# Ledger of designs, part 209: peptides against a protein of PDB entry 2AKA

Target 1, 299 residues: chain A of PDB entry 2AKA
Amino acid sequence: MEDLIPLVNRLQDAFSAIGQNADLDLPQIAVVGGQSAGKSSVLENFVGRDFLPRGSGIVTRRPLVLQLVNSTTEYAEFLHCKGKKFTDFEEVRLEIEAETDRVTGTNKGISPVPINLRVYSPHVLNLTLVDLPGMTKVPVGDQPPDIEFQIRDMLMQFVTKENCLILAVSPANSDLANSDALKIAKEVDPQGQRTIGVITKLDLMDEGTDARDVLENKLLPLRRGYIGVVNRSQKDIDGKKDITAALAAERKFFLSHPSYRHLADRMGTPYLQKVLNQQLTNHIRDTLPGLRNKLQSQL

## One batch from the design tools (peptide; made by RFdiffusion4, then SolubleMPNN)

Design b2_p28_5_s1 (from b2_p28_5, 12 letters changed)
Fold by OpenDDE base, seed 4:
Structure b2_p28_5_s1 (fold): chain B 299 residues (1-299), chain A 28 residues (1-28)
Amino acid sequence: as target 1 above (299 residues)
Amino acid sequence: SAAEAEGIAKIEALFPEIDALVERLAAE
């Protein structure tokens, strides 16, 4: 089954050339969550590099098809920059920003046109994610007043597809019942069949509170369950705390926390990556028999 | 467009691989 994710990657690349007119229902994982929910940090932790745009407001303004490929070498490639290998992940960040601005302009608008980024690394499992713009209610900069709805409409183009799994990223230090990620997931996946819950910011919860009930799948049950993670704080990011050190701290957090120690082996970024790899692989396997005919009918 | 045609061709070129994988998976 090692070739399943790479096959879908090639399909994704091919479809990117056709444009958005194709009603694409590829087996994929869409990442959804509110702004500042910790999506970018989760993705960067998979790679072990800082490479995503940072800042206030909407950071992801185009869908980012992030294709992680296990390799002996470490570099990145963009579909729009064929033949250019990026070994400096700061340059990757800059290219994402530049390519985003090229299409959307400088007004921080959004575009449904994906950026396709492939990252080769010895530190990743084969995994493809579609990072979607963070849901927001407040326009920033020169964004149109209806930006919330534009984002939602964009997300709906992905998450309504039957073969789309949903990685719903929610911060633990906010009311999970009001999680934008879980709300949109519930709207399009009312039975919780396609949704994987990620709970971030567990380290930022008020003293005496925990998300144990959520992580144990008792509060808002999802068939695919929840995985808790601890990302670097903004202070840690600004201080250039190493991601490897952060992952060690995350492990320590779960092991030492009275409410989470019994779950520690099923928590954290490395476990999340493993689960997503397995779930995506299995999902591709399950959908592959019908995929050829479906693709042909869409051409 | 030329880009669309190229994309379609790339997808069609993957059909034999998909078929082969489906057959392998069915045999497992």
Scores: peptide ipSAE 0.433, ipTM 0.909, DockQ to the pose 0.857
Fold by OpenDDE base, seed 5:
Structure b2_p28_5_s1 (fold): chain B 299 residues (1-299), chain A 28 residues (1-28)
Amino acid sequence: as target 1 above (299 residues)
Amino acid sequence: SAAEAEGIAKIEALFPEIDALVERLAAE
């Protein structure tokens, strides 16, 4: 089954070249969450590099098709600049920003046209994610007043597709019942069949509170369950705290926390990577028999 | 457009690989 994700990657690249990627029902994982939910940190932790745009407000303004490929070498490639290998991940970040601005302008507008980024690394499992703009209710800067609805419409183009899995990223230090990610997931996946819950910021919860019931899948049950993670703080990111050290701290957090220690082997970023790889692989396998005919009908 | 035609051709070129994988998976 090792070739399933790479095959879908090639399909994604081919469809992206013809500008129809947003309307395709490929087996994929869309990442959804409110602004500052920790989506970028989760993705960067998978790669072990800082490479995503950072800042306040809407950072992701185009869908980012992030294709992680296990390889003996570490480099990145963009579909829009074929043949260029990036080994400096700061340059990757700059290219994402530049390519975003090229299409959307400098007004912080959004575009549904994906950026396709492939990262080869010995430190990743094969995994493809579509990072989507963070949901927001308040326009910032020169954003149009209807930016919230534009983002929602963009997300809906992906998450309504039957073959789309949803990685719903929610911060634990906010009211999970009001999570934008879980709300949109429930709207399009009312039975919780396609949704994987990620709970971030578990380390930022008030003393005496925990997300145990959520992580045990007892409060808002998803068939695919929840995985808790602990990301670097903004202070840690600004201080250039090593991601490897952060992953060790995450492990220690779960092991030492009275409410989570019994779940520790099913928590954390490394476990999340494994689960997503397995779920995506299995999902592709399940959809592949009908995929050819479906693709032909969509051309 | 030429770009669309090329993209379609690339997709169609993947169909044999899909078919082969489907057959392999069915045999497991």
Scores: peptide ipSAE 0.410, ipTM 0.902, DockQ to the pose 0.837
Fold by OpenDDE base, seed 3:
Order: sequence, then structure tokens, then C-alpha cells
Structure b2_p28_5_s1 (fold): chain B 299 residues (1-299), chain A 28 residues (1-28)
Amino acid sequence: as target 1 above (299 residues)
Amino acid sequence: SAAEAEGIAKIEALFPEIDALVERLAAE
């Protein structure tokens, strides 16, 4: 089963080369959430490196196909930069920004054309995610006034596909009933069959409040459940807090919290990564028998 | 286009691998 995710990665690369990724129903996980929901931090915590663009407003402006591959070596490769190995993850961030700007221009617009990034690391499990632009209602800079709808339309191209799993990222310090991620997931997956909930910012909840009912899958039930995580704060990021240290702090948070201690073994970034690897692998296995014929019919 | 043709060829080249994996998984 170790080869299932790499096989799908090769398919993704081949389809991306022809610019038709949005029209294909490959087994994949699309990451959705509002701006500042903590999506980028979750992805960076998987890699253990800072490599995604940061800023206010819409940071991800193109779909990012992030292919994590367990390897003895650590480096990144872009599909659009064949043969170039990146060992400095700052350069990875710069390349994402440059390639985004090359296609979208400087107006902070969006494009449905994916960026394909593969990261080899001894610290990751095999896992492929499609990071999508954060949902927003407020245009920033020179963005068109209908940017909200453009983002929504882009997301819908991915999340409406039958073989697309949805990683719905929601902050705990906001009303989860109004979560943009959970709303869009419910729209396209009303029975909660394809949706995995991620709850971020558990450490930023008001004193005397907790997300126990959500994490126990009792408030807004999903078949695939919820995983809580604690990301680095902006202060921690600016202070260059080591991601390994942040993961230890996350573990301590769950173990020491009265409302979460009983769930601690099923929470945190390492557990999330494991669950996503397993779910994606199983999903590929389930879809693979029909995949060839489906792909052939789409060509 | 030439790029599309190349992409299609790459995908088709993976079909035997898919078939082999399907067979292996069915035997488990």
C-alpha cells in the first residue's frame, strides 16, 4: 500500500502538465477554510518547515498541490522547475510567491492553475493535499469586488468531485456553526461522508469555554470525525520558535487541559498527519479499481 | 496540443501500473 499515494502523485503531475487538474476526479484531499483559519500553519507543521507565503488577506491564490513524500533526504521540487532541488525552504516560499505572481499578476488576483510542489522529508508521512485559497468576503488591494465568488467557484471545482475528500479547517475561537469550511463542506457533502474536520486555535479560546463537544463529534457530526490541533502563534513564528518545540507544546496542551486530556491521543498534528495518510491511502484503494476507466473516459 | 498529447501519453503509461496494483489489492 506504500505505493498508492506516489502513484496518484504521478497522475496528478501528468494532469497538471496539461492544465486540466480541475476537471479530473482523482482521489485527493482538498483543504478548505476561511482566511486566517490556520491552514498554512497545519501544512507547515507537517513538513516541519516554514515554506508557505504569509501575509494579510488571501495568501494562497492558486491551488497548491502539496505532495509530501517520506524520504531519507530533505528537499523540495516544483513541477514547473524541472530538475531543480530546493533545500532552503525560504527559497521554496519565494518560488511559490513568484510563480503565483507570474500567472495572477500583481493585483492579488486568483488563478485556478495549480502549483505542484513535492516535498521529500524524513519527517513526513506520504500525504498529498490540495491547498485552496482561503474563503473571504472582503477584497484586499486590487482584488476584484467579486473575489469571494471567484474563490468559491474555484473551491467548488475541487470539492464537488466525488473522489475529493475535504479537510475542513475551522478555528475554535470562532462560532463553528458559522464556519466557512463546514458550510461549504455541508453544501457539497451533506451526509458528512467526505469531510474531515480540523479544529485550530484551541489555545485561543476564551477562559471557561472549550470545543470538547465538537472534538467528540457530538455537535456537528462527521463520519470521519474531528482532529484538534494547536499551531504556533504569530508571535512564535516571528520569534522563530522551532516547529518541533511547538509540537511538544501542542502535546502538552492536550494532556494538561481538563476538557481534552481524555482525547489527547487522538489530537495534535502528528495524529492528524497519520489519520490523513491512512484515510487517503484507503480512499485511493477504494477508488483505484474504477480509476483507470474513469481517467480514460476523461481524456 | 503537443503538451496535451504528452500528458495523455504519461497518463496512459501509468495504466499498467494501476492494473497491477488493482490485481495485487484484490488478492489481499
Scores: peptide ipSAE 0.424, ipTM 0.906, DockQ to the pose 0.838
Fold by OpenDDE base, seed 2:
Structure b2_p28_5_s1 (fold): chain B 299 residues (1-299), chain A 28 residues (1-28)
Amino acid sequence: as target 1 above (299 residues)
Amino acid sequence: SAAEAEGIAKIEALFPEIDALVERLAAE
């Protein structure tokens, strides 16, 4: 089963070359969440590097197909820059920004055309995620007044597909009943069959409050459950706090918290990586029968 | 286009691998 994710990666690359990537019903995981929900931090924590665009407002403006591949070497490659190996992850960030701006222009608009990024690392499990623009209610800068609906329409192109799993990222320091991620997931997956919940910002909850009932899958039950994580603060990111130190702090947080210590072995970024790898692998296995015929009909 | 034709050829080249993998998984 170790070759299942790489096989789907090759399919994704081939379809991207013909400009049909957004219309494909491949077994994949789409990452959804409100603006500043912590999506980018979760993805960077998987890699152990700072490589995603940062800033105020909508940071992700194109779908990012992030293909993580376990390897003895550490480097990144873009599908649009074949043969170029990036070993400096700051250059990876700059390339994402440049390629985004090339297509969207200077008006901070969005485009449905994906960027395909493959990261080889000894620190990752094989895992493919599609990072999508953060949902927002308010346009920033020169963004179109209907940017909220443009983002929603883009997300719907992915999350409505039958073979798409949904990684719904929600901050714990906000009302989870009003989570943008959980709302969109509920709209397209009303029975909670395709949705995996991620709860961020658990360290930023008010004293005397906790998300135990959510993490125990008792409040808003999902078949695939919830995983809590603790990301670096914006101050820590700006100060270039080491991600390995942040992962150690995350582990300490869950172990030391009275409400979460009993869940600690089923929480945190490393556990999330493992679960996503397993769920994606199993999902590919279940989807492969008949996939050839489906793909042929789409050509 | 030539690029589209190449992409289609790459996808079709993966079909035997998919079929073989499906057969292997069904035998497990």
Scores: peptide ipSAE 0.425, ipTM 0.908, DockQ to the pose 0.753

Design b2_p28_5_s2 (from b2_p28_5, 13 letters changed)
Fold by OpenDDE base, seed 2:
Structure b2_p28_5_s2 (fold): chain B 299 residues (1-299), chain A 28 residues (1-28)
Amino acid sequence: as target 1 above (299 residues)
Amino acid sequence: SAAEQEGIQKIQALFPEIDALVARLAAE
């Protein structure tokens, strides 16, 4: 079981090297959500480092294949920059920005060409995620007027694949019925078989309201259920609040909240990471029979 | 292209490992 995710990582790297990564139906998890839904914060919380691009509007503009690998050492490496080990995660962020701008230009456009980033850390479980651009209705800056549709088309290249699991990230302080993440997931996974729900911003809900029914899988049932998380605020991020301290605050939030206390052991970023590792491992196991023949037919 | 052919060879080189894992999992 321990070698399943690393095997898929090597397959992903090999296909990316020949420009076919977007066309692969490998067992993977695609991360989808609206702008400002908290996707990047969830991914950074897994690593315990600030390493993703920041800003207003569309931050992720290329698919980011994020391969987390449990290791005794902490460093990152890019597939496009072989042999370079990054130990400063600020340099990782700068490389993502530079590599994005190299392909998309200065107009904040998008590209379907993935960036492959591997992060070795003692603080992560083996886990591979594909971070996708945030869905938006309104172009920002010099973005093309059809940017909404370009993003949607890019997402569809991933989420329509049979072996793609969907991590649907929705903020709790917005109407869940209008969640862009859940809408796109429902379109391609109408029975909710491939979708894992993440509910962010639970700490920003109006007083006297809660997302208990959602988190208990009673409102919009998914086979794989929902996991609530509390990310750092923008103020905390700007103030460089330590992620470890934020994870402790997240746990305290769930334990102290009357509506969530009974769910606290099945909530939060560490539990989400564990669940995703297990889900991906099991999914690879289930798809491994016949994978060789499938891959051969795609070459 | 040469780069594509190298990539294909890398993928094919993983097939024995896939087969071995499938066999191991089937035996569990």
Scores: peptide ipSAE 0.481, ipTM 0.921, DockQ to the pose 0.786
Fold by OpenDDE base, seed 5:
Structure b2_p28_5_s2 (fold): chain B 299 residues (1-299), chain A 28 residues (1-28)
Amino acid sequence: as target 1 above (299 residues)
Amino acid sequence: SAAEQEGIQKIQALFPEIDALVARLAAE
């Protein structure tokens, strides 16, 4: 089973050369969530590096196909600049921004054309995610007035595909019943068969409140369940808090919290990585027998 | 285009690997 994710990665890379990535029904995980839901922090915690664009409003403006590959060495590669190995993850961030601006212009618009980024690291499990623009209702700056609908349409191109798993990222310090991620997931996956829930910002909930019922899969049941995580605060990020230290603090949070201690072994970023690796691998395995013929019909 | 044709060929070149993996998985 070790070759399943790498095989799909090679397929993704090949299709990117044709410019049809959004139209392909490859076994993949699309990451969805509102702006500031914590998507970027979750992805960076997987890598253990700061490498994604940061800021207010819509930061991700193109789909980012993030291919994590377990390796003895640590570096990143972009499909659009083959042969260049990035070892400085700040340069990775800058390249994402530059490549985004190259296609979308400076008006903070969006494009459905993916960026393909592969990260080799000894600290990751094999995992491929498609990071999608954060859902928003309010245009920022020079964004088109219909940006909300443009984002929605872009997301729908991915999440409506039958082979697409959905990583729905929702902040716990907001009304989960009104989560943009869970709403879109429910729209395209009404039976909750393809959706994995991630609950962020559990450490920012009001005193005396908790997300226990959600995390126990009792409030809004998903077949694949929910996983809670605790990301670095913006203060911690600005202060250059080490991700390893943040992961230790996350573990401590779950173990020490009265409402979550019994769930602690099924919570946190490391567990999420493991679950996603396993679920993606299994999903590819289940899809693979029909994949060849399906791909042929889409060419 | 030439780029599209190259991409198609690359995808098709992976089909034997898919077939081999399917066969292996079926044998497990």
Scores: peptide ipSAE 0.463, ipTM 0.915, DockQ to the pose 0.849
Fold by OpenDDE base, seed 4:
Structure b2_p28_5_s2 (fold): chain B 299 residues (1-299), chain A 28 residues (1-28)
Amino acid sequence: as target 1 above (299 residues)
Amino acid sequence: SAAEQEGIQKIQALFPEIDALVARLAAE
């Protein structure tokens, strides 16, 4: 059903043009995670390009509707600058930053108004994700003391929607029970029906520890399970290490690790991308009956 | 606004495609 995700993309674009942001209950995947959880790296690994803003603070300050489209050509397009094809992904990064600053100003404020970015690539499966601001408790710049709650409120506008799947990104080198991503997911999806767990930083766990029980869905069960990934290190990112090489290293990590080798075929970024494509497609299919009437009622 | 009306029209223009896909899925 190759037409399902593109159809929803067209709906997303149309609603964005109307300014209907928070009220949209389209079948979609919202990406949630704490700051530095590895969320941006997961998304960049899907594309195979560095194109997301980076930093120590709140990097994503507006929702980013990332529409990945399998194509014979590689380029990006923004909804706010129609007709411009970006082939340099550094320019894509700069445009995200510029468009964010245009709306939020220089105080590093947040805005619920999405940026719509479509990436055409031969290296991607059809997949749409809504990247949300990273959860934080620490204000930066001129942010108000209640920035944590502002971010939370923004996230809640997406994740409370019945048709929203939640990609909860949690680092393995932190207490999973205290994962901001899993906490917010559990709040809005207490039965774990809409949540997909992603466990990052498995390579940064303390020696003699592992996340096997989590990845086997035994510790905090989710209906849709958990997928472990290994992202590039900050050193690798700064050194512009090739993502393809990083994906090979990820595969090697899972295959060679005593605790994960039996799961290796159900781990890693390529598998995650495949699963998300399938789950989104199936979710759209399941929600498509009645969607027309629902949309009509929202107009 | 004009922009809102254009957006509404774009959404409505997709309804036949949705209906067609629903019909196809029901036949599977």
Scores: peptide ipSAE 0.481, ipTM 0.920, DockQ to the pose 0.824
Fold by OpenDDE base, seed 3:
Structure b2_p28_5_s2 (fold): chain B 299 residues (1-299), chain A 28 residues (1-28)
Amino acid sequence: as target 1 above (299 residues)
Amino acid sequence: SAAEQEGIQKIQALFPEIDALVARLAAE
């Protein structure tokens, strides 16, 4: 079954060339969450590299189709830069920023036109994610006053599709009942059939509080459950804490925490990668029969 | 457009592979 995700990757690349990317009902995982929910950090932790734009406010301004491919070599390729192999992941970050600015301008506008990035690495499982702009209620800089609605409309183009799984990223140090990610997921997936919950910032919860009930799928039940992760803090990033050390610290966090120790084997970034790989593979398998006919009807 | 047509052709070129994979999965 190792070829299922790569096949869908080739389909995604082909559709990206047509420019009608929003109308595709390909088996995929869309990543949704509020600004600063930790989405970018989760994706970088999968790769083990710093390669996504950083900053305050809306960092992701175009959909990023991130195709992770297990390989003996480590490099990245963009669909818009055919033939160029990136081995420096800082150059990958710069290319994302440059390509975003090329289409959206310098005014931090958004565009529904995806960036397609493929990362080959020995440290990844085959996994494709669509990173979507972070939901915001407050325009930053010179963003248009209706940016919240523009982002919402963009997200809806992906998450309303029947074959779209939703990775809902929510910070634990905020009221989960008010999570923008879980709200949008509930709107388009009221039965919780397509939604996978990710809980970030578990290490930043107030003393005497925990997210045990959420992680045990008891508070806001999702069919596909919740996975807790601990990302690097901004201090850790500034301190040049490598992702390997961060993953070890994450493991230690779950093992040492009284409320999470019993869940530790079903928590953390490595487990999340495995679950997402499995979920996506199974989802592709289930949707592949009839996919050709569906695709043909859309052409 | 020419770019759209090329994209369509690329998608259509994957149909045999999809069909083969579906057949393989059905045999498992």
Scores: peptide ipSAE 0.466, ipTM 0.916, DockQ to the pose 0.861

Design b2_p28_5_s3 (from b2_p28_5, 9 letters changed)
Fold by OpenDDE base, seed 3:
Structure b2_p28_5_s3 (fold): chain B 299 residues (1-299), chain A 28 residues (1-28)
Amino acid sequence: as target 1 above (299 residues)
Amino acid sequence: SAAEQAGIAEIEALFPEIDALVAKLAAE
């Protein structure tokens, strides 16, 4: 079973070379959420490195196929830069920005053409995620006034696929009933079969409020449930707080919180990574028998 | 295009591995 995710990674790479990125129904996890929902922080916490673009507004402007591979060595590789190994994750961030700008221009436009990034690390489980642009209603900079719809259309190209799992990232300090991530997930997965809920910013909730009912899967039930996480604050990121220290603080948060203590073993970034690895592996296993025939018919 | 044909060939080269894994999984 350990080779299922790497096999799909090779398929993803091969299809990216053909340019048919949006037409393939490969078993994958698409990450969806509003701007500032904490998507990038979740992904960086898996790697234990700062490597994603940061800034105001829409930071992710192309789909990022993030392939995490457990390895004895730590480095990154881009499909568009074959043979170049990145050991400095700041250079990885700069390459994502440069490659994004190369295709979209300087107007902060979006493109449906993915960036394929593979990260080898001893600190990760095998896991592939497609990070999608954050949903927004407000254009920033030189973005077109219809950018909201362009992003939505791009997301729909991924999340409508039958073999696409949806990682719906929602902040706890906002009304979850109004979560853009959960809304889009419910639109394409009305029975909640393909959706995994992630609740961020649990540490930023108002005093006397909690997300217990959501995390217990009682408020908006998903078959695959919800996992709460605590990401680094923007101050912690700017201060270069170590991700290992942040993960320890996250564990302490869940253990010490009266509303979450009983859930603590099923919360946090390390547990989320394990669940996603297992869910993706099982999903690949279930879809693989039919995948070969589908691929052959599309070629 | 040549690039498309190369990509198709790469996918087709993975079919035996897929078939082997499917067979293994079916035997479990």
Scores: peptide ipSAE 0.416, ipTM 0.904, DockQ to the pose 0.850
Fold by OpenDDE base, seed 4:
Structure b2_p28_5_s3 (fold): chain B 299 residues (1-299), chain A 28 residues (1-28)
Amino acid sequence: as target 1 above (299 residues)
Amino acid sequence: SAAEQAGIAEIEALFPEIDALVAKLAAE
């Protein structure tokens, strides 16, 4: 079981070399959500490092294949610059930005060509996620007016694949019925078989309101359920608040909240990481039979 | 291209590993 995710990682890397990235139906998890839904913070909390581009507008402009690998050492490697080990995660952020700009230009355009980033860390579980551009209706910079549809089309290339699990990231302080993540997930997974719900910003909900019904899977049921998380605020990120301290605060939040205390052991970023590792591993196991023949047909 | 051929070779090299894992999983 421990070798399943690494095997798929090697397949992903190999297929990236042949330019067939968008056509791959490998067992994977695609991360979807509206802009500012908290996707980047969730991913950074898994690593325990700040390494993703930040800013206003569309931050992720290329798919980021983020391969987390449990290791005794901590460093990152990009597929596009093999042999270079990054130990400074600020340099990782800069490389993502530079490589994005190299392909998309300075107009903040998007490209369906993935960036493949592998992060080795003692603090991660084996987990591969495909971070997709955030859904937005507002073009920024020199983006075309139809950027919303371009992003949607890009996302659809991933999330329509049968072997793609969907990590739908939605903020709790917004109407979940209007969640871009849940909408796209419902479109391609109407029975909620492939979708894992993540509810962010639970700490930013209006006083007297809670997402208990959602987290208990009673409001918008998903087979794979929902996991609530509390991310660092943008102010905390800008102030370089320690992720470890933020994770402790997240735990405290769930334990102390009257509506969530009973769910606390099934909430938070560490639990989410564990669940995703298990879900991906099991999904690979289930799809591995016949994968060879499928792969061969794609060559 | 050379890069494409290398990628294909890498994928093909993984087939025995996939087959072995499938066999292992089937035996469980």
Scores: peptide ipSAE 0.432, ipTM 0.907, DockQ to the pose 0.822
Fold by OpenDDE base, seed 5:
Structure b2_p28_5_s3 (fold): chain B 299 residues (1-299), chain A 28 residues (1-28)
Amino acid sequence: as target 1 above (299 residues)
Amino acid sequence: SAAEQAGIAEIEALFPEIDALVAKLAAE
């Protein structure tokens, strides 16, 4: 089973060379969330490095196919610059920004053309995620006034596919009933069969409130359930707080919180990574018997 | 285009690996 994710990675790379990535129904996980939902922090916590673009407004402007590969060495490779190994993850961030700007220009526009990034690390499980632009209602820079709909259209190209799992990232310190991630997931997956819920910012909830009902899958039930996480604060990120220390603090948070203590073993970033690896592997296994014929028909 | 043909060939080259994995999974 360990070879299933790498096989799909090779398929993703091959299709990216053809330029038809948005039309493919590969077994994959698309990551969706509103701007500032904590999506980038979740992905960086998997790698244990700061490597994603940061800022106000729309940060991700192209789909990022993030291929995590367990390895004895730590480095990154881009499909668009084959043979170059990145060991400095700041350079990885800069390359994402440069490659984004190369296609979209400096106007903060979006493009549906993916960036393919493979990260080898001893600290990751095999996992492939498609990071999508954050949903927004407010244009920034030279973005057109309809940017919200452009982003939505881009997301729909991925999340409507039958073999696409959806990682819906929602902040707990906002009204979860109004979560952009959960809304889009419900639209394309009304039975909640393809959606995994992630609840961020549990540490930023008002005193006397909690997300227990959501995390226990009682409020908005998903077949694949919800996993709560605690990310670094913006202050912690700016202060270069170590991700390992943040993961320890996350564990302590769940264990010490009266509302979450009983769920602590099924919460946190390490557990999320494990679940996603297992879910993706199983999903590939289930879809693989028909995949060859489907791929052949799409060529 | 040449790039498209190369990509198609790369995908087709993976079909035997897919078939082998499907066979392995069916045997489990």
Scores: peptide ipSAE 0.417, ipTM 0.903, DockQ to the pose 0.833
Fold by OpenDDE base, seed 2:
Structure b2_p28_5_s3 (fold): chain B 299 residues (1-299), chain A 28 residues (1-28)
Amino acid sequence: as target 1 above (299 residues)
Amino acid sequence: SAAEQAGIAEIEALFPEIDALVAKLAAE
């Protein structure tokens, strides 16, 4: 069981080398959400490092295949620069930005060509996620006027695949019924079989309101359920608040909140990481029979 | 291209490992 995710990672890398990564129906998890839904913060909290591009508008402009690998050492490697080990995660951020700009140019356009990033760390479980551009309605800066549709088309290339699980990230401080993440998930997974819900910004809800019914899977039921998380605020990120301290604060939030206390052991970023590892491992196991023949037919 | 052929060879080299894992999982 421990070798299933690494095996799929090797397949992903090999297919990326031949330019077919976007067309593969490999068992994977695609991360979808609106702009500012908190996707980047969730991913950084898994690693325990600040390493993703930050800014206003669309920050993720290419798919990022993030391969987390449990290891005794901590470093990152990109598929596009094999042999270079990054130990400074600020340099990882800069490389993502540079590689994005190299392909998309200065107009803040998008590209469907993935960036493959592997992170070795003692603080991660084996887990592969595909971070996708945030859904938007309004172009920012010099973005093409049809950027909304370009992003949607890019997301659809991933989430329509039968072996793709969907991590739908929605903020709690917005109307969940209008969540872009849940809308796109419902479009391609109408029975909610492939979708895992993540609810962010639970700490930013109006006083006297809560997301209990959502987190208990009673409002918009998903077979794989919902997990609530509390990310660092933008102020905390700008101030470089320690992620370990933020994870402790997240735990305290759930334990101290009257509406969430009974769910606290099934909430938070560490629990989410564990669930995703298990879900992906099981999904690979279920998909592996017949995968060889499918792969061979695509070569 | 040479790069494509190398990638194909890498994928094909994984097939025995996939088969072995499938067999192992079926025996569990």
Scores: peptide ipSAE 0.424, ipTM 0.907, DockQ to the pose 0.787

